# Designs tried in a protein design run: peptides against a protein of PDB entry 3WG5. Part 80

Target 1, 218 residues: chain A of PDB entry 3WG5
Amino acid sequence: LAKNIVYVAQIKGQITSYTYDQFDRYITIAEQDNAEAIIIELDTPGGRADAMMNIVQRIQQSKIPVIIYVYPPGASAASAGTYIALGSHLIAMAPGTSIGACRPILGYSQNGSIIEAPPKITNYFIAYIKSLAQESGRNATIAEEFITKDLSLTPEEALKYGVIEVVARDINELLKKSNGMKTKIPVNGRYVTLNFTNVEVRYLAPSFKDKLISYITD
Target 2, 218 residues: chain A of PDB entry 3WG5 as posed
Amino acid sequence: LAKNIVYVAQIKGQITSYTYDQFDRYITIAEQDNAEAIIIELDTPGGRADAMMNIVQRIQQSKIPVIIYVYPPGASAASAGTYIALGSHLIAMAPGTSIGACRPILGYSQNGSIIEAPPAITNYFIAYIKSLAQESGRNATIAEEFITKDLSLTPEEALKYGVIEVVARDINELLKKSNGMKTKIPVNGRYVTLNFTNVEVRYLAPSFKDKLISYITD

## One batch from the design tools (peptide; aimed at target 1 F125)

Design b2_p25_2_s3 (made by RFdiffusion4, then SolubleMPNN; from b2_p25_2, 9 letters changed)
Fold by OpenDDE base, seed 5:
Structure b2_p25_2_s3 (fold): chain B 218 residues (1-218), chain C 218 residues (1-218), chain A 25 residues (1-25)
Amino acid sequence: as target 1 above (218 residues)
Amino acid sequence: as target 1 above (218 residues)
Amino acid sequence: MSKHDALPGLKIQALRTTHSYDVPS
């Protein structure tokens, strides 16, 4: 009986064009193997909006379910990471993680102060994040507040408010809890019921390129 | 009958990338020996948030229980130290110690005044510290107030409010009082009941590197 | 392609927690 495969990959650090390449690579591998799903262990403080939007598009175009898992404990899906999560087929968080703080900025000044984005840009991202939440049947009011109030949530709060689907300590608990859940967005035009009974978990190692660029961005 | 080993190590001073290396080294030694636990005698005024978050991650990934012990009398788990404690398997404090004062900052000005963190950052750390408290079954309201009110607590207050698990004068009293307690977070996915009956206490000396860098940062 | 503005990475690396020198009174 062909074992259903679930891939697990890690993406850590700032969201950049290189992070897009990582997502694309990981999802492509999982698609080629007709995996039941891919779990992306995400830990990000945020990053570039262009890269973020491309990542969301790549996730939404996936032929398989993409689960964003804010992991390990102490990790975050901050800023751009929240958008990526909201664009995904399922969101999970480990205890001790956070999600939110989505206010767009132009950058940081030399003194470390935030350079604010103009209202036009802020409003664009409010509309965008609300759209992601609505499409996924997640809390669009909270999604807006991630920007307007710079709101950040615990896993328990995010679950309670319908921002995320699962709180899980590890991959095994994630698989157990998400088994039988429907994807929050369609896969190839259909909502998929996840089947994590008797799955083989395969870990995707970061490529040599992945390791080198993470070293340069740290 | 193989004596159960408990390691004791000291970490003092500002939380930095080097402090992470100390935690990693100490925990790794204790893991290799399959120790019953490691006790970290912590005295810190705070430090870097990145290093703090990495330390929390390292503690939560430990194969053995990590006990944060705010020691000796007069020590503190201030700022970053509180986050580290809340991320650990058990918190103890000696009489005459303190915990709290967790407000994030961007740094200090040349005149020593605090450069305030923007609300986005403050809200991020509120969510983060609350998540650590919730994961460990500790008082998340007080954890938030460590930031919003810059709250600091005595050991007795911290115990009373469910922030910490033990008040102990020394290592022997700590071992006695924590014997039979469950870890507040899991070890390898399971809550461990501490067994400190007939244990050998082993002190880890600071490495030569540890001594040199403490000398440079003092 | 609209110049999508950078969403801030929280430079957690640049973030510090307050140093407390308050001795419990």
Scores: peptide ipSAE 0.022, ipTM 0.237, DockQ to the pose 0.130
OpenDDE base, seeds 1, 2, 3, 4: peptide ipSAE 0.020, 0.019, 0.019, 0.020; ipTM 0.227, 0.213, 0.242, 0.236; seeds 3, 4 fail the geometry check

Design b2_p25_2_s4 (made by RFdiffusion4, then SolubleMPNN; from b2_p25_2, 8 letters changed)
Fold by OpenDDE base, seed 2:
Structure b2_p25_2_s4 (fold): chain B 218 residues (1-218), chain C 218 residues (1-218), chain A 25 residues (1-25)
Amino acid sequence: as target 1 above (218 residues)
Amino acid sequence: as target 1 above (218 residues)
Amino acid sequence: MSKHDALPGLKIQALRTTHSADVPS
């Protein structure tokens, strides 16, 4: 009996145009193989908003479910990572991870202080993050507070508040807990019920280019 | 039975003189084929005010209904995009999109901070955006607040406040929901009732020049 | 003089360039 394939890939570090290329490559591979889903192990402090928005679009255009898994323990889906997660078909978090802190900034001053985004930009991202939450049937009030209060949540809090769908220690627990769940957004115009019965887990390695750029940005 | 044609085209990125050329080309093609309408899938962070105003005029001069569709999910009709939408015959938004944030700015300083427009310019655009809303029978108070409060809205909020006419997940849902609606502004001096019964959807691809400029501006 | 000549160079743009603050460790 042909096993359904679930791909697992890692995306770590700042969200950049290169991170978009990673998402695109990984999702494309999984789409080509008609995978049941791809799980992206996400660990990011955030990054560029433009790249983030492109990544969200790429996820939403996926022909297969894209599961964001904030993993391993100690990882975060901080700032841009939260938007990406909220744009995905399912969010999981490992114990000891965090999500939130979504306030937009213009950058850092020479002294390392944050240059605050003007209210215009902040309001734009409030609307954007609320839209992502509303579309995915997640807590839009908390999504707004990720910006307005710079809120960060534990997995347990995020689950309790309806920001995420799964708390899982590892890929096997994630697959077990998410089996039979519906995607929070459509896949090809349909809400998909995840079927992780009799799946083969296939890990995607970072490309050589992925490794090189990660090395330059770390 | 000859199917009515509905064209669909995409306009993405900053609003520039080139974006005007895209609108003009797409609308002209649809006019030449006596299409029932053209749907412009719009995703823009904004851009130049001069180009925006020219685009609004080009839409208002269209011989066929021009439907602005903020699409795909994660897209925005931000800033200049909101003016363009408010100048159109019908506005639709996909879930996970946004509209608003219309405050005019002179540009960005070297540190990325916004250079504010003088009150005279802001007041000009307040009057302009209110005129677009009033002419189209849309919420002029909210249109003003897109500037004065830098307000951004979700599709659901925008629909609720009477800024937009349709929330739709895709082109098929848009056609279904907008069928039988009247245009919010006249087409050739007449309010048109949209007829999307038995339509052929025809996608317009970006020109080679469109692709090249998008590549340079991304 | 097009009505547009009165506001040359004016931008109506939402910024796409937001960086996350490093979550203080």
Scores: peptide ipSAE 0.051, ipTM 0.355, DockQ to the pose 0.066
OpenDDE base, seeds 1, 3, 4, 5: peptide ipSAE 0.047, 0.021, 0.017, 0.062; ipTM 0.288, 0.254, 0.232, 0.384; seeds 1, 3, 5 fail the geometry check

Design b2_p25_3 (made by RFdiffusion4)
Pose (drawn by RFdiffusion4):
Structure b2_p25_3 (pose): chain A 218 residues (1-218), chain B 218 residues (1-218), chain P 25 residues (1-25)
Amino acid sequence: as target 2 above (218 residues)
Amino acid sequence: as target 2 above (218 residues)
Amino acid sequence: SELMEEAIEEAEEIGEEIAEEMLES
């Protein structure tokens, strides 16, 4: 009961209704265990707007900080993952990862051709991504360009431009650098200082169902 | 005189990419065997827009008539399934089935809440559903109300209002009543008269991949 | 949200124009 606990979970692949269930399951475990924070290792090339908005909402309502960590090297928080990142308490990127490219689309034709959205829906997601950035004090100008210019950024660029808070190689380095940082959004109405000194790290294994469903969608 | 071959397939659940694959697989089989028609027993609560549009497109390119049959009793062709029906060569409904209810939403939230669709998406789907109805000679005024009023219809109401062509209890009654009917959209440029005199019915089983994905869904 | 209000107003206007162009098609 007198411990400092950080949960680490993994989320890979398309953001779907099942991805929401994962976020909710992992975050719920951390909340019930009074964790200082939960670190989500995120690698997503794309996903659905509805599951992305539900995840952002679940993070906003989280009773503990949610740190989105674009990891491992070569991972991306592209498309829906970018909103999830902008909608969280802190963003960390591992070296060689990517963030951005969030243009909303109606989907994919028989060809694999891109089915664009009406111009006004593009404006809707611009307003939504600007809102997430402003609510978290992040660079909304660059966030808008994730859509309008299909802008993508490396870790160092994302840090310089004020989109993320940490560049870290691993969980230990992430804890060291983010220790003492304020969360970019509140936890239950209060902006919180992260205390990662003398912390127990607990890894949450993805279930059989997680790995299988992810593989199938792949 | 001649022996006419009719294929029957079942398509159930949410409309997704796997559903497009089912439509493409079952239709390709019927085309290669020079079938008179393929009948799809459809039961769907809804699904994704891009897959629905890809299915409508696959039906438009079909070299044989595609008859959408809302079956069994209790089934519905709601939301995305309504567009598939309106985009097909002939629509049949079994007693106690439903069609309509197509108001687009960005999706469902955590607590039973619904994420509203911006007006542009709504107007986009109004134009698309009116177009499918106009191209097939079905009631465009009522088709709009599937969206603007979330209108849902019984089979008897759907026939009366000119949205569908046949009300049938089974495959036997469907072939009998639809024999001699012109298709509502062309097959390769010409509106085909359906010949169901001297008919061999062939049932297509769902594949291993079909069954696995649906068991996981159940 | 002011941004969201403005975006919804633009969606109403542009959406009506696109729907008209689709029906002309």

Design b2_p25_4 (made by RFdiffusion4)
Pose (drawn by RFdiffusion4):
Structure b2_p25_4 (pose): chain A 218 residues (1-218), chain B 218 residues (1-218), chain P 25 residues (1-25)
Amino acid sequence: as target 2 above (218 residues)
Amino acid sequence: as target 2 above (218 residues)
Amino acid sequence: SPSLIPITFANAGAASLAAAAAKAA
């Protein structure tokens, strides 16, 4: 009861309805265990807008900070993952990862051709991504460009431009650097200072169902 | 005189990429065997827009008539399934089935809430559903109400209003009533008269991949 | 409940990583 606990979970692949269930399951475990924070190792090339919005909402309502960590090296928080990141308490990127490229699309044709969205829906997602950035004090100009210019960024660029808060190789380095940082969004109405000294790290294994479903969607 | 071959397949659940694959697989089989028609027993609550548009496109390119049959009783062709029906050569409904209810949404939220669709998406789908209805000679005024009023119809109402062509209890009654009917859209440029005199019915089983994906869904 | 889900995002992961790698070079 008198411990400082950080949960670490993994989320890989297309952001779907099932991805929401994962976020909710992991975050719920951390909340019920009074965790200082939960770190989500995120690697996503794309996903659905409705599941992305539900995840962002679940993060906004989280009783503990949610740290989105673009990991491992070579991972991306592209498309839906970028919104999830902008909608969270703190963003960390591992070396060699990517963030951005968030243009909303209606989807893919028989060819694999891109089916673009009506111009106005592009404006809707611009307003939504600007809102997430401003609510978290992040660079909304660059966030808008994730859509309008299909802009993508390395870790160092994302840090310089004020989109993320940490560049870290691993969980330990993430804890060291983010220790003492305020969350970019509130936890239950209050901006919180992260206390990662003398912390117990607990890893949440992805379930059989997680790995299987992910593999199939792959 | 001649022996006419009719294929029958079942397509159930949410409309997704796997559903497109089912439509493509079943239709390709019927095309290669020079079938008079393929009948799809459709039961769907809704699904994704890109897959629905890809299915409508696959049906437009079909070298044989595709008959959408809302079957069994209790089934529906709601949301995305309505567009598939309106985009097909002939629509049949079993007693106690439903068609319509197509108001687009960005999706569902955590607590029963619904994420609204921006007006541009709504107007986009109004134009698209009116177009499918106009191209097939079906009631475009009523088709719009599938969206603007979330209108849903019984089989008897759907026939009366000119949205569908046949009300049938089974495959036997469907072939009997639809024999001699012209298709509502062309097959390779010409509107084909359906010949169901002297008919061999062939049922297509769902593949291993089909069954697995749906068991996981159940 | 009936649903029609219109919007998604591109599978931009590889392209995003390629752009990030080009910039890092």

Design b2_p25_4_s1 (made by RFdiffusion4, then SolubleMPNN; from b2_p25_4, 8 letters changed)
Fold by OpenDDE base, seed 4:
Structure b2_p25_4_s1 (fold): chain B 218 residues (1-218), chain C 218 residues (1-218), chain A 25 residues (1-25)
Amino acid sequence: as target 1 above (218 residues)
Amino acid sequence: as target 1 above (218 residues)
Amino acid sequence: GPVVEPITFADTGAKSLADAAAKAA
């Protein structure tokens, strides 16, 4: 039986336009190989909302399922990472990770204080994050609270409240648990049932550029 | 005689992944209409290096000439903006604008102090900016000094040193002065002679999303 | 990721969301 390929790539650090390039490159490789899915091991404190929205759009345009896996333990899908996750075909988290804290800010002042976003921006992101949750059949109320309360959840809480689909310790457990699941958003206009019964896992290494950018964002 | 179209769009604020989306959208529209060129009125204090590199790549992949115009007076193509300019088919500046200050940093510390980039990152961007200058037939020595000395230039200095091609007060003067110029980098593998003799100027308005991002980045 | 000076502020998680909201609005 021809082995279906599952790609695994890591995206760590701040969400930026470079992060978009990483997502795009990784997803494109997996698309070209007609992979069953790509798993993105995500560890991010957040980053740029613009980059985030582009990443979400790129995921939504993916020809294959994109699974966001908050990994390893100690990692987070914080802020922008949560939006990305909510825009993806499946969300998994490892134990000891977190998701949420999605309140938009304009930046940091010279004194290190947060510059608050005006209500118009906050409301936009509330609408946006709720839309992502609704479109993916995830908890839109909690999604809103990621902003309004700057809520952060454990994997267990996120699963309980219907924010995520899988809690898994590693890739093998993730594949096992997600096997037979439907994607939470369409792939090429259809909800896909994941088939991880006979898969080859292929790891994508960061490019030199990816390494450089990751180094700079750390 | 069929009027050739020249698009004009404004990109203002920080260079981010959203800025990439703006560039991509604007260039795509102009490409679809087989425009003679697109002029991007650029005013940026800088931004993300990753976004910058993606923007440069998008410009380099453009099917039409992309002219970076540092405009209006008081604007800058600072930091990331300089790289973008150097990656473009033609650079123009209005009087009273600036270009340069390209030293990469890792960010700002909590106290507002600059976190210096390690030598490996600085050296990478030196190589990168020099490559952009060399590929465009612009002054690679000055391009390096944009980093090593954090050099900023006036339009007149930038023109004098061969960093830019045009000093122009407005779009009409820019079109007049750039008419008959060859692009500094290829368009679809060839250097294009700009034809602004019989052109219709079309302004692209920012999308709602663009307005929001611009508002957030300000 | 490398910020080319003048840097846009290192986005913390919160800024990324604001920027995303701005893009989505």
Scores: peptide ipSAE 0.057, ipTM 0.261, DockQ to the pose 0.109; fails the geometry check
OpenDDE base, seeds 1, 2, 3, 5: peptide ipSAE 0.036, 0.032, 0.033, 0.027; ipTM 0.225, 0.262, 0.256, 0.254; seeds 1, 2, 3, 5 fail the geometry check

Design b2_p25_4_s2 (made by RFdiffusion4, then SolubleMPNN; from b2_p25_4, 13 letters changed)
Fold by OpenDDE base, seed 4:
Structure b2_p25_4_s2 (fold): chain B 218 residues (1-218), chain C 218 residues (1-218), chain A 25 residues (1-25)
Amino acid sequence: as target 1 above (218 residues)
Amino acid sequence: as target 1 above (218 residues)
Amino acid sequence: GPVVEPITFADTGEESLKKAKEKAE
């Protein structure tokens, strides 16, 4: 039976294989403790597509609800972060954050120029992001435009257009607003109604390894 | 109860976040089907350290034994591949393969020169690889030398020095030789005795996504 | 982030990207 525990952890920086490790570790801890949910405070400019897809898959395999919370103000769920959010059980954004800008690229040239993805790759990610949106009952048209128009949205816009579920200033407000909401994707095959009544909030810190890798990659 | 199923899948190329996805998908499938084990045919020149660490962690969290099989002849478990192998439940190598060369680097400069890792990073990975070896009952001294001497070994050497458990020409021989062996690390907290008597071998293919990413990253 | 040294030293990220681009064309 689910405990009235909600875990909160931060993931900041580029989406890489290490970011996957962070997600995996955090979610695993929360799963093991039968948490009601885990909230991931996300701030990312984007990153590797492969890592992103792995993270999405890991979230989708979660035994508990994973809430992506674009936080704090000034943070973004840009590019890969948007995919991750769209693949999650619930998306929240703090005021002053952004989401979107999902056009895939192959990378950067030596001169800093973008190496454009070929159409086949772009189209793949269009299909992928649309699928994530559709599966989660979110706006697939906007999801597509995150790529085709490299669209970025404010929390208010994202909420309005049905990309996200909650705008919240802090964890307390997030818990309050999301209480009673159903996850946008299944947890173990079922849509879960979030129960944030009288919950214990537990903050997870990066492991030593996480800190080291973050230090190296930043 | 474990079925008499053994999954076999191939992972080839650089270790990246996508490689993690492959591991995760393959292991998950095998777990879901209560397989006796999964054998990963590995051929890698190395890759990202973060991805590697995630893969190791995923293997260690596996509900079933994960056997790393450096295959086919000519393949290598180089660099990151060695760590992965050392983090797994059993290591096998085909004749004509290699393992080792684990010295970490930060990357390559524009001129192709290696950017050396600072001592603190090198030392971290020394500790890490030694830990993997120790935890799995494998030769920690050699594991260290994979870094400090950038050592590479043949299957025969690796077996002799206690780095790996099996030399096998093919899956059939691997199953035969590993039958009755205990995993070198726990599965769900217990060392598992492999039972490959009258097993069904199921080959897993890369997903479309896997193929696409492999195509892009190779 | 750190990479674990590959045996093949030739592949810079840029080269990989270039190859990827070429394959995708």
Scores: peptide ipSAE 0.031, ipTM 0.261, DockQ to the pose 0.063
OpenDDE base, seeds 1, 2, 3, 5: peptide ipSAE 0.040, 0.025, 0.036, 0.030; ipTM 0.244, 0.277, 0.260, 0.285; seeds 1, 2, 3, 5 fail the geometry check

Design b2_p25_4_s3 (made by RFdiffusion4, then SolubleMPNN; from b2_p25_4, 10 letters changed)
Fold by OpenDDE base, seed 2:
Structure b2_p25_4_s3 (fold): chain B 218 residues (1-218), chain C 218 residues (1-218), chain A 25 residues (1-25)
Amino acid sequence: as target 1 above (218 residues)
Amino acid sequence: as target 1 above (218 residues)
Amino acid sequence: APVLEPITFADTGEKSLADAKKKAA
């Protein structure tokens, strides 16, 4: 009986071009092994918008379901992390995590103040985040408010408002709760029903490069 | 009869990456000895939010119960210290201590004035602190008000409002009062009933590095 | 490109006030 494999990998820290490389590597490994899914344990305060958009595209081009799991407790899918989650096949959050705060900024001034994005940029990202929510059948109004109101949600709120699909304490509870769920976006043009019955969980370790860059960017 | 060991360690001063190293070291020692718990005597005015979040994660990943004890009298778990406490397995406070004042700031201007955090950041930390409170079965409304109203509480108020679990004058009273309590968050996926009957108390001294950095940052 | 900059973890702490007061004194 071919063991259904679920990969689990961690992505932590700022969203950069290097984070794209991590997503690409992890998803590629899971694709090559015809995994049932990959779970990405995401903990990010946000990062670069260009890298984020590339990551969303890479997730949507995946040959297997990509589950974004905001984990462990205390983790966040903030800013860019929210966009990534909304672009994924399934979102889960652990208790004690957060999602949202998606308003784009241009950066920080020398005095540490936020340089606000012009309305044109803000409106672009409103349209973009709403599109991700609509495509995935998630709450597009809340997605907009992640920008317009700088909204941040708890797992319970995010579940209640239809932003996420699962609240789970650990990987085992996530697998149990998401078993039989359909992906919120297609995999190769079809909505996939997740089958987490009798799965083997395989952990992907960060590469040496992944560890080094995490160390430099933290 | 295997002596139940309770470790006691002190963390004092600003929350920094070095404070994370202290938490990690102390918890690791107690984990290695399969201690019944570690009590961290915390006295902090706050510090870095990144370090705080890492500390919360480290506590929640602990293989043993981590008790945050705001001690001695006159100590505080201010700002970042409150988040750490809310992320822990049990909170105790000594009489004459305080907790709260969790509003995030960007830092200080050259004139010593506070640079206020933008609403985006404030809302992020509101969601985060509420999530910590909810996960631990503590008062999430008060946790929010630690930010929105800059609320600070006495031990008696914090106990009354369901923010903390114990008011204790010293380690012996803490052990006595917390004996038989369940952890407010899981240890290895299970809520642990604390057993402080016939325990040996072991004090962990700060390392030489701990002393040096405390000296530099104070 | 617009930076969805991480919420740069603001210092949460009263002591930044105390240290700023000490540096301003």
Scores: peptide ipSAE 0.034, ipTM 0.310, DockQ to the pose 0.164
OpenDDE base, seeds 1, 3, 4, 5: peptide ipSAE 0.038, 0.023, 0.040, 0.034; ipTM 0.307, 0.264, 0.247, 0.253; seeds 1, 3, 4, 5 fail the geometry check

Design b2_p25_4_s4 (made by RFdiffusion4, then SolubleMPNN; from b2_p25_4, 12 letters changed)
Fold by OpenDDE base, seed 2:
Structure b2_p25_4_s4 (fold): chain B 218 residues (1-218), chain C 218 residues (1-218), chain A 25 residues (1-25)
Amino acid sequence: as target 1 above (218 residues)
Amino acid sequence: as target 1 above (218 residues)
Amino acid sequence: GPVIEPITFADTGKKSLEDARKKAA
């Protein structure tokens, strides 16, 4: 039986293998405590595709609902962050945040210019992001346009177009609005109706290692 | 006029954006001091393709010859390291080192299995690695096979097949053997004949930041 | 802009060395 506990953890910065470790750690803690859900406050400009794909898989394998919350105001789920969100059980965004801009790149040149990915890579990620959207019952057309048009959306637009499920100013509003919603992907083979009635909110702090890595990568 | 100075710096571990910063810093120092060359002692299992491509570009833009030296014995220029080497002005390997295994991957799954890159990505990097080999007058067939056959070579094989230029046990032997060799790619538009006669060898130490990152990524 | 880096190279350093040693034997 799930406890009336919701975990909240923050993941900020570049998506890397270390970010995967953070996701894994956070979700594992929440799973072990049989939490009702975990909310990941996400603020990322993007990062590694491999790490992103691993994070998506980890979320999909979660024994509990994983809610991606683009937070705080000013944050973004850009690029890899969008994929992660689309792979999650529920997406929420705070006002003043953004989602999208998912064009894969090979990296940045010395002068800071983007090295474009070849069409073949782009097409792979188009298929991938569309799959995530379709599997989660989200707008696959918009998901594709996140790549093909480098589209970015406000929370209001994302909600309107069926990319996300909730616009919320804070955790309390998120819990209130998402209470009774079904997960957009299965948890252990079943779509779960979220129950945030009388829940205890527990914040997970970044580990020392997490802090150190964040300090170095920022 | 180039000074009779050769810089030596060590780059060990995963190829990342931080590794690019190391390359940039090291080469910049050597450029500023108008060094005869810089030798990068490289030991890498691979890493990021973007960082690798940036490193290659940085080497190609160097105002001085950049020698990649797979060192010490037991080290490898695996995967990304091979690309970096092929993009450099001269490649040396110590006995007991290896080069190759260049198949691109998307990453590792949770269970540690390799996520294979789609054929389109593989083909991109085949073209890329062949280009590096061709531009440097190295064996493009072997370069391709580093990907298609996941080929790894010993220093002796690599030398025999025209992948590398020098097998050397240490810096002194490297300097001795490479003295009078022409760079395999241009320096400022010209192929340079290396002059290691009566040179001062200066070792560049990793920065505190470099040490910290290395400690975290290992 | 936002970055998704699609490609990495495998950490095959140990395998590479082992394969190289096997070829040399």
Scores: peptide ipSAE 0.039, ipTM 0.521, DockQ to the pose 0.884
OpenDDE base, seeds 1, 3, 4, 5: peptide ipSAE 0.024, 0.030, 0.050, 0.042; ipTM 0.256, 0.273, 0.291, 0.345; seeds 1, 3, 4, 5 fail the geometry check

